# Peptides against a protein of PDB entry 4XPM, part 75

Target 1, 160 residues: chain A of PDB entry 4XPM
Amino acid sequence: VMLHSKNVKGFLENTLKPYDLHSVDFKTSSLQSSMIITATNGGILSYATSNNDVPKNSINEINSVNNLKMMSLLIKDKWSEDENDTEEQHSNSCYPVEIDSFKTKIYTYEMEDLHTCVAQIPNSDLLLLFIAEGSFPYGLLVIKIERAMRELTDLFGYKL
Target 2, 67 residues: chain B of PDB entry 4XPM
Amino acid sequence: DIKGTIAFDTHGNVIESTGVGSQRIEDIGDLSKVTLDAEGFAQVQGDSLLVHLYKRNDITLAVYTSA

## One batch from the design tools (peptide; made by RFdiffusion4, then SolubleMPNN)

Design b2_p15_7_s1 (from b2_p15_7, 8 letters changed)
Fold by OpenDDE base, seed 4:
Structure b2_p15_7_s1 (fold): chain B 160 residues (1-160), chain C 67 residues (1-67), chain A 15 residues (1-15)
Amino acid sequence: as target 1 above (160 residues)
Amino acid sequence: as target 2 above (67 residues)
Amino acid sequence: KEELKELFDKLLEDL
């Protein structure tokens, strides 16, 4: 089944759900935001956010969207820099991964008090971006985004 | 008799932490250097707690106990 | 050891 725009939105909304590790009684908060953005310009193609009860078209909603746009652009820029930096690709904040023979990288970035991670959808012009609270461990965030990436095979190779 | 846990990846980043483990994230540096046996196990005596280590699939689980 | 392994296995299931 092809992953259409509305399906992507629903997918991103599902990624917001927290981890609940019952085995060790550890639970995270929900992700603050989950987005698919362009690798070229950091434009948001689809997004989901937790506790989005702000009235549509309100100034608060506009500010929230603008904030997401800003974060998206900043992370895209950092990602772009790291993709051209061998040293950064060997840091502890970079996770090379392989999904069904497709290679990509997961990067973790600290954004103020937030924990973020971003990964290029394999062979595509798209990035998957998670934004979480600082209490969300990076190692777990990486696992989360890797698992999510495996569900986006329809977007592999997508070019703008 | 678990007092806490830490799970971490090969990059030294936390996957989860509970109990006393949440206050001992700095232990990851040393725990990452511990030589495991052929089965992936080790034990390290900390201060007042014993740390039980098990590693598989690039994930290390540290369990803190009093003994 | 087996108890630790079991806990680890459960953790993996949760991830």
Scores: peptide ipSAE 0.791, ipTM 0.956, DockQ to the pose 0.920
Fold by OpenDDE base, seed 3:
Structure b2_p15_7_s1 (fold): chain B 160 residues (1-160), chain C 67 residues (1-67), chain A 15 residues (1-15)
Amino acid sequence: as target 1 above (160 residues)
Amino acid sequence: as target 2 above (67 residues)
Amino acid sequence: KEELKELFDKLLEDL
């Protein structure tokens, strides 16, 4: 079993779906973006965005992609710094997690007015990245990305 | 009668908030320090509201009621 | 307490 490019894209699109906690009548917005990027260079391997009304091959699409590239690079750099900083790994913004005996970390980052979280796919050269509006609670965002990573077992151990 | 809720994790980050809970996110700091009973429950009196706490699986749910 | 636990269980199901 292998995740192909189309499967990955579809997976990321599904992660965009909002939470609807009926029990407490709490609803979130959709994620702004969901991406798989390289841990080495911050290059985008696959992405999904909630802004689907942008015409393809338009200036707006190009600008949107460029913005994602910028955010990807910035978050990759911050992640790299934190991976080499013991203090940051013990902050409230870092969640050590274990999935199928593999250890990884989830980091939350404030990017302007956006809430983001990133996690290294276990034992791989890949990062999973969620970008949400500021109204999306960090605790819920962490739960979301952890659950998502558990569905990406085919990418565990993936090396570039 | 529930006036609001807050759910938060062990890092003190919000999972969800509703009603009056959305206006009392700052309560998490104090609520996280409350000693729970053997079943994971506690009650804290605050202002005119009573806060009912329940924690399980590293998630704490706070429910605000008038009594 | 039972109502609170029930609400919590429903919340977990929603997550």
Scores: peptide ipSAE 0.791, ipTM 0.956, DockQ to the pose 0.922
Fold by OpenDDE base, seed 2:
Structure b2_p15_7_s1 (fold): chain B 160 residues (1-160), chain C 67 residues (1-67), chain A 15 residues (1-15)
Amino acid sequence: as target 1 above (160 residues)
Amino acid sequence: as target 2 above (67 residues)
Amino acid sequence: KEELKELFDKLLEDL
């Protein structure tokens, strides 16, 4: 089944759901945001946010969207730099992973007081980006985004 | 009885923390250096707590107990 | 050890 725009939006909305590790009685907050952006320009192709209490078409909504645009651009730039930096690729902030024989990397970035992670969808021009509160552990965030990418096989190899 | 837990990956990043473990994230640095036995287990005596370690699949689980 | 392993297994299931 091909992933359409509505399907992608719904997928991203589902990624917002928190972890509930019953085994150890640990629960996270919901992700603040989940996005698919272009690796080239950091343009947002699709996004979901847990903050839905802002009236639509309001100035506050515009500011919220603008904030996402800013973060996506900043993270894309950082990602681009790291993809061209061997040392950064060997830091503890970079997780090489393999999904269905496709290799990619997951990067973690501190953005203000937020925890973020970003990964190139394998062989594509797209990045998957999670933004979480500072209380969301990086190790768990990495696991979360890896699992999410495994569900985006329809986007593997997608070129703009 | 368990007083808390910390799970962390090979990069030293937290996966989860509970109880006293949440207040001992700084222990990861030392815990990551502990030599595990053939089955992936170790024990480390802390301040007033005993830390039980188990590692598998690049995930280390630390369980804090009184004994 | 077995209890710890069991807890670990449950954690993996939750992840």
Scores: peptide ipSAE 0.792, ipTM 0.956, DockQ to the pose 0.914
Fold by OpenDDE base, seed 5:
Structure b2_p15_7_s1 (fold): chain B 160 residues (1-160), chain C 67 residues (1-67), chain A 15 residues (1-15)
Amino acid sequence: as target 1 above (160 residues)
Amino acid sequence: as target 2 above (67 residues)
Amino acid sequence: KEELKELFDKLLEDL
């Protein structure tokens, strides 16, 4: 079954939900943003953002469309550079993973005070991108995006 | 009694932290070097707290207790 | 050790 734009939007909205680790009484905030972008140009194909209670509408607000576009471009550029850098692929910021016999990598990037992670959907021209607050631990963010990607099998091998 | 926890991955990145563990993230560097027994367990004495380690599936859980 | 393992198992379930 093909994933349609509305289905993808709903999927991304669901990824915003926080973790609640009852076993150790640990809770996270919601993701600030979740996006599927093109690996070629960093163009946003679909996105979801958390509803933040911000009384003052600032141009630098993380939920602004312009900010999301800027973030997607910056992260795409970093990802592209790392994919062409053997040393970066062996750093602690890179997690090689395998999903159903498909290999991909998860990268973590610090963006100002935000924690981000990005992963290429296996064999595709698409990247899945999570943006979280600095309080969201990277190890958990990696687990989150890996689990999410396992639900996007319909996009595996997607080419633009 | 558990005073706190830290869970971390093989890259040294935090998965979760609670209690005193949230104030001891810097311990991960040393804890990651601890030799575990055949069942994946270890204990490390640190200041006034004892750290109980268990590792499985590339995840290490550190539990801080008074003894 | 068993209590620690149980806690770990519960953590895995939460993840």
Scores: peptide ipSAE 0.791, ipTM 0.956, DockQ to the pose 0.920

Design b2_p15_7_s2 (from b2_p15_7, 7 letters changed)
Fold by OpenDDE base, seed 3:
Structure b2_p15_7_s2 (fold): chain B 160 residues (1-160), chain C 67 residues (1-67), chain A 15 residues (1-15)
Amino acid sequence: as target 1 above (160 residues)
Amino acid sequence: as target 2 above (67 residues)
Amino acid sequence: KSELKELFDKLLKDI
């Protein structure tokens, strides 16, 4: 299996789109960031962010990327800890899911004032990570990332 | 005449909230314990509002009405 | 009940 960077980038950009639940007149903000990171080191393989108005190669862009790097590392560490903690896996912050006979888990984490969720792409060395504003409800965020992972079957089993 | 809604999952996490529901997120704890009928429905009388519950596919929808 | 179920179905479609 090959990781196609352009395709992945476009996919992540699409995940940024907000929910608009017309049936109940509920609308979310866009995700702040969407990333695929390594489960081993928390390195960012691909990412998308809603703040695309920052000039390229600017100090603001560099700072934004550095912030994402820090966030990815922190979340990877927390994920690693929880994967080795039975109690955490049975908390309300952990959602066991099965996609095409592959088992994985979705974790929700509060990072400062942000709502985040992360999940290991089934049988892979990769994590999918969503970062949203605090107004984005966790239940909907979990649904969002589950649906997204179902579209990443090409990455199932991907090993570094 | 809907005054608000809350939708939540089996973990008690919010999927959506609107109207008065947005101010009653704390109700999820009690609403999650309500026994539903065979069709997945229930009604809970609170204060001045009636809460209509419907659950299917691990999602519970609570609709707040005056009657 | 019918209206509630209908609303639920619409919600499921939206998510």
Scores: peptide ipSAE 0.789, ipTM 0.955, DockQ to the pose 0.923
Fold by OpenDDE base, seed 2:
Structure b2_p15_7_s2 (fold): chain B 160 residues (1-160), chain C 67 residues (1-67), chain A 15 residues (1-15)
Amino acid sequence: as target 1 above (160 residues)
Amino acid sequence: as target 2 above (67 residues)
Amino acid sequence: KSELKELFDKLLKDI
């Protein structure tokens, strides 16, 4: 099964949905952004954002996209650095996980007042990146991205 | 009655917090060190609240009550 | 204990 560009976009849009933990009456905000980026250059292959009520081709839209590009690049650089740092891989900001016998890592990064997490799609040149408000707890964000990656098996092993 | 909750993972990161738990995130450090019984339970008496702990599958749930 | 476990199980289901 092939994931078409539209399918990936729709998938990312679905990841924006907030958690509603009815058992304890806890609700999160929607993710601010969800992206698939290249691990090599931090280029955005696909993305979804919340509150995208900005008119197309407006200056505000361009600025928003540029902001995403900046964040993706910064996070990719941090990820690359951590992948070459044994100490960082053993910090509380790194979650080793195994999905269908494939090993990967989830990293959490504070970006100003935002909570972010990023993970390499197993055996691929791609990263999945979530950006949330500071009120979105990291532990739940990690769970969210892990669950999301489990649905991206079609991208496992994808090489640029 | 429950006054609040905190759920956190083995990295000490919050999964959720409600009620008084939202104001006691700093408790995670101490709560993570509490020795649980064979069934995964513990109780910790705070200054004004009792904390009920249950851990399974690397997730700890702390429930704050008056008694 | 049973109530706490029940709440935990519900939480696990929600996440």
Scores: peptide ipSAE 0.789, ipTM 0.955, DockQ to the pose 0.923
Fold by OpenDDE base, seed 5:
Structure b2_p15_7_s2 (fold): chain B 160 residues (1-160), chain C 67 residues (1-67), chain A 15 residues (1-15)
Amino acid sequence: as target 1 above (160 residues)
Amino acid sequence: as target 2 above (67 residues)
Amino acid sequence: KSELKELFDKLLKDI
């Protein structure tokens, strides 16, 4: 199924859902945000947030969006730096992965008290970005974003 | 009787933690170095808890029990 | 061991 803007938004909204590991009685919080951004400028193409109770066009909503923009830019910059740093690519914060013969990397970044992870959609100019609370474990966050990327095959190879 | 669990990946990052495991995240460093048997199992004696380890597919599960 | 493996399998399923 081809991904349209609405479909992408819905997809990102679905990624917000928490993990509920019944087997061990472990449950995470929902992701704070899920985003697709450009690898070049960190521009937000689509996003979803768990804080949807904020009225639109309110000062709180504006601040929230601005915060997302800032975080996306900062993470993009860090990602770009790491992509040009062999040592960083071999750190424990970098997970090389292969999806359907396409290679990409998942990076984890601490942003203040938040746990984030970002990954380039294979062969594309796009990044998938998850932002979670500090209680969301990185190992599980990495698994989450890897699984999510496997559902974004329509965006593989997308160039701006 | 399980007192807690920790699951972690090959990077030493937590996948999940419960019970006493949530208070023993620092154990991952040592647990990751434990030699497993042919089936992927091991046991490590902690302070007052026994840690049961099982690793498969780059995921290690540690289960804490009293015995 | 069997119980641990079973728990692991359930965990993998949940993930």
Scores: peptide ipSAE 0.789, ipTM 0.956, DockQ to the pose 0.942
Fold by OpenDDE base, seed 1:
Structure b2_p15_7_s2 (fold): chain B 160 residues (1-160), chain C 67 residues (1-67), chain A 15 residues (1-15)
Amino acid sequence: as target 1 above (160 residues)
Amino acid sequence: as target 2 above (67 residues)
Amino acid sequence: KSELKELFDKLLKDI
């Protein structure tokens, strides 16, 4: 099925759901945010947030969106720097992965008290970005974003 | 009886932690260096707890039980 | 060992 803008939004919303590991009685919180942004400018193409209780068009909503824009820009910049730094690519915060013969990297970044991870959608100008609370383990966050990217094959090779 | 668990990846990052495992995240450094048998198992005696290790597919599960 | 492996398998399934 072709992935359109509405489908992408719905996909991102679904990624917000928490993990419930019944086997070990471990549960996470929902992701704070899930976004697809441009690798060039950090512009948000689509996003979802767990906090949808704020009134629409309110100042709080505007501030929330602005905060997401700021975070996306900061993470994009850090990602861009790391992609040009061989040492950073060999750090414990970088996970090289291969999806259906396409190679990409998952980076983990701590943003204040938040845990984030970002990955370039294979061969594309797009980044997938997850933002979670500090209680969300990085190892599980990496698994989450890796699994999510496997469902975004329609965006592989997408160029702006 | 299980007193807690820690699951972690090859980077030493936590996948999950429960019980006493949540209070012993610092153990990952040592646990990651433990030599496993051919089936991927090991046991490490701690202070008052026994740690049971199993690794497969780049994921290590540590289960803490009484010694 | 069997119990530990079983728990691990369940964990993998949950993830």
Scores: peptide ipSAE 0.789, ipTM 0.956, DockQ to the pose 0.962

Design b2_p15_7_s3 (from b2_p15_7, 7 letters changed)
Fold by OpenDDE base, seed 3:
Structure b2_p15_7_s3 (fold): chain B 160 residues (1-160), chain C 67 residues (1-67), chain A 15 residues (1-15)
Amino acid sequence: as target 1 above (160 residues)
Amino acid sequence: as target 2 above (67 residues)
Amino acid sequence: KDALKALFDKLLADI
């Protein structure tokens, strides 16, 4: 089944859902944002936000989108730098992972008071980006994005 | 009786924390160095709490109890 | 030990 734009949007919406670990009575907040961006320019191809109570076409909505654009660009730049830095790739902020036969890396970045993680969709020109509150633990965030990437096989190898 | 929990990965990053575990995130550094038995278990006595450790598949669960 | 392992298994299932 091919992922269309609408399907991707719905997928990202689903990633916003919080974890509820009943076994230990631990629950997270929802993700603030979930995005697919270009690795080249940081352009947003698709996104979802938990704060959707803003009126459409309002100034506040425009500002929120602009903020996402800025964050995506900054994270893309940091990711690009780290991909060219051997030391950064061996830090605890980098998780090398293998999905099927494809290798990729998950990076965690502190952005002000937010916890973020980003990963290149295997063999593609796309990045998956999660933005969460500071209370969202990084270890769980990494697990979340890894699981999400495993469901994006249709985007593996996507080139711009 | 469980007083709290911490689960963490091989990078020392938290997966979850509850109860007293949420106040003892700094313990991860030491807990990650504990030698586990063949079944992946260990116990560490710290202060007034006993820490029960179990690790499998790159995830460590620490459970805090009163001895 | 059994209780701890059981809790771990439940945690994994929740993740």
Scores: peptide ipSAE 0.790, ipTM 0.955, DockQ to the pose 0.946
Fold by OpenDDE base, seed 4:
Structure b2_p15_7_s3 (fold): chain B 160 residues (1-160), chain C 67 residues (1-67), chain A 15 residues (1-15)
Amino acid sequence: as target 1 above (160 residues)
Amino acid sequence: as target 2 above (67 residues)
Amino acid sequence: KDALKALFDKLLADI
């Protein structure tokens, strides 16, 4: 199935949904943001954010988007640095994973009070980025992004 | 009888925490070093609580009980 | 042990 821009947006919106672990009575908040960005420049190709009381096309929304742009760039830069740092790749913040014979890495980053994780879509120029509140545990966030990447096979090998 | 839980991965990162487990995240460091039996179980007595451990598929679940 | 394993299985199912 061809993954179009609208489909990507919808996919990212669905990733915002919280976990509700009824077995242990644990529930997370929704993700704050979910994005696909370029690994080269940190540019946002698609994004979704949790609903806020911000009118569309308002100055506050524009500022929010600008904030996402800044965060994406910062995370991309740190990701790039870590990809060239052997020690960082062996830290507890790096998860090597294999999806359908493709290898990639998931990194967790603390951004102010937010919990983030980022992963290169296998063999592509794209990164998947989740931003959550500090209450969202990293281990669960990693599981979430891994599961999400498994649904993005259409983007595997995508080059800009 | 369960006072709380902690689930964590092989990197020591939390998957979930509830009850008293939410206040004992620092226990993960020690719990991750506990030797499990052949079935993946262990028990650790700590303070006034007993910690029941079970690990499978790179996930460890710790359950805190009074006994 | 059985109860703990059962809880674990439920947790995995929720994730």
Scores: peptide ipSAE 0.790, ipTM 0.955, DockQ to the pose 0.949
Fold by OpenDDE base, seed 2:
Structure b2_p15_7_s3 (fold): chain B 160 residues (1-160), chain C 67 residues (1-67), chain A 15 residues (1-15)
Amino acid sequence: as target 1 above (160 residues)
Amino acid sequence: as target 2 above (67 residues)
Amino acid sequence: KDALKALFDKLLADI
């Protein structure tokens, strides 16, 4: 079953929602951005941002999109390098995970003052990418993206 | 009674922190090395606070109390 | 211990 573009966009928008851990009175901010990008070129196939107050076709919107494009490319490059680096795959910034017998890895990357995490959708040419504020703890960010990937089974094995 | 909390994973990364725990993230290094009992519990005296530890499913919860 | 475990369970449920 193929996910339609609208469905993917809606999914990414839902991932932006913050955590509210009532048990310990801890609450996060919303994700800044959530994206599906190509593992080959870092091209953005779909994205969602928490700041939607920018008018369409404005210079500010264009700059924002361009910033996302740059970040996606940079993260893709880091990911590609780490996929060929055994040492990096055994660092505290790499989380091997298994979803329905499919293996993948979650990487955390500090991008300036932002906390990011990225993971290859199992057996696909696609990466899921979360960008959050620096106050969003990495341990929780990893849990978030793992849970999200478990809902993207329709994209497992997707090839460009 | 609880002065703060820290939850962290096996990589030493924070899952959440509250209260005094938010100011003691550096404790994770030592707390991760504490030997737990058969049920996954431990207590560690840190400064003037007592740290109660519980670990399950690769997540450790540290609760800071005065006693 | 019981209180700590209970808090842990609630935390897991929130995540």
Scores: peptide ipSAE 0.788, ipTM 0.955, DockQ to the pose 0.947
Fold by OpenDDE base, seed 1:
Structure b2_p15_7_s3 (fold): chain B 160 residues (1-160), chain C 67 residues (1-67), chain A 15 residues (1-15)
Amino acid sequence: as target 1 above (160 residues)
Amino acid sequence: as target 2 above (67 residues)
Amino acid sequence: KDALKALFDKLLADI
């Protein structure tokens, strides 16, 4: 089954939902944003945001989208640098993971007061990017993005 | 009587924290170095609190109690 | 130990 744009959008929207760890009475905030971007130039292919109080096509929405574009580009650039830096790949901010025999890496990046996490969709030209508040712990964010990526098998190997 | 918890991964990054654990994130450095028994358990006494450790599947759970 | 393991299992289930 091929993932269509609408399906991807809906998937990303679902990733926004917070964790509620009832066992220990711990709950996160919702993700601020969830995105699929190109690894080549950081272009946004699909995205979802938690703030729904902005009217569509309003100047405020445009500004928020532009901010996402800027963030995605910055994160892509940092990711690209790290992919060519052995030391960065061995830092505690890099998680090598394997999904269905596909190897990829999850990176955590502090962006001002936000916690971000990015991972290349295995063997693809695409990156999955989560943006969360600073209160969202990195360890849990990594788990979240790994779990999400496991559901994107249709995009594995996708080339632009 | 749990006073708090910290769960963390092998990179030392927090998975969750509650109660007094939220105020003791810096403990992760020391807790990660604790030798666990064959079953993955340990106990560490410190700062009037007892820390109960259990690790499995690259996740460590620390539970803080008064005793 | 049993209680701690049980809590851990619940935590894993929540994640």
Scores: peptide ipSAE 0.790, ipTM 0.955, DockQ to the pose 0.963

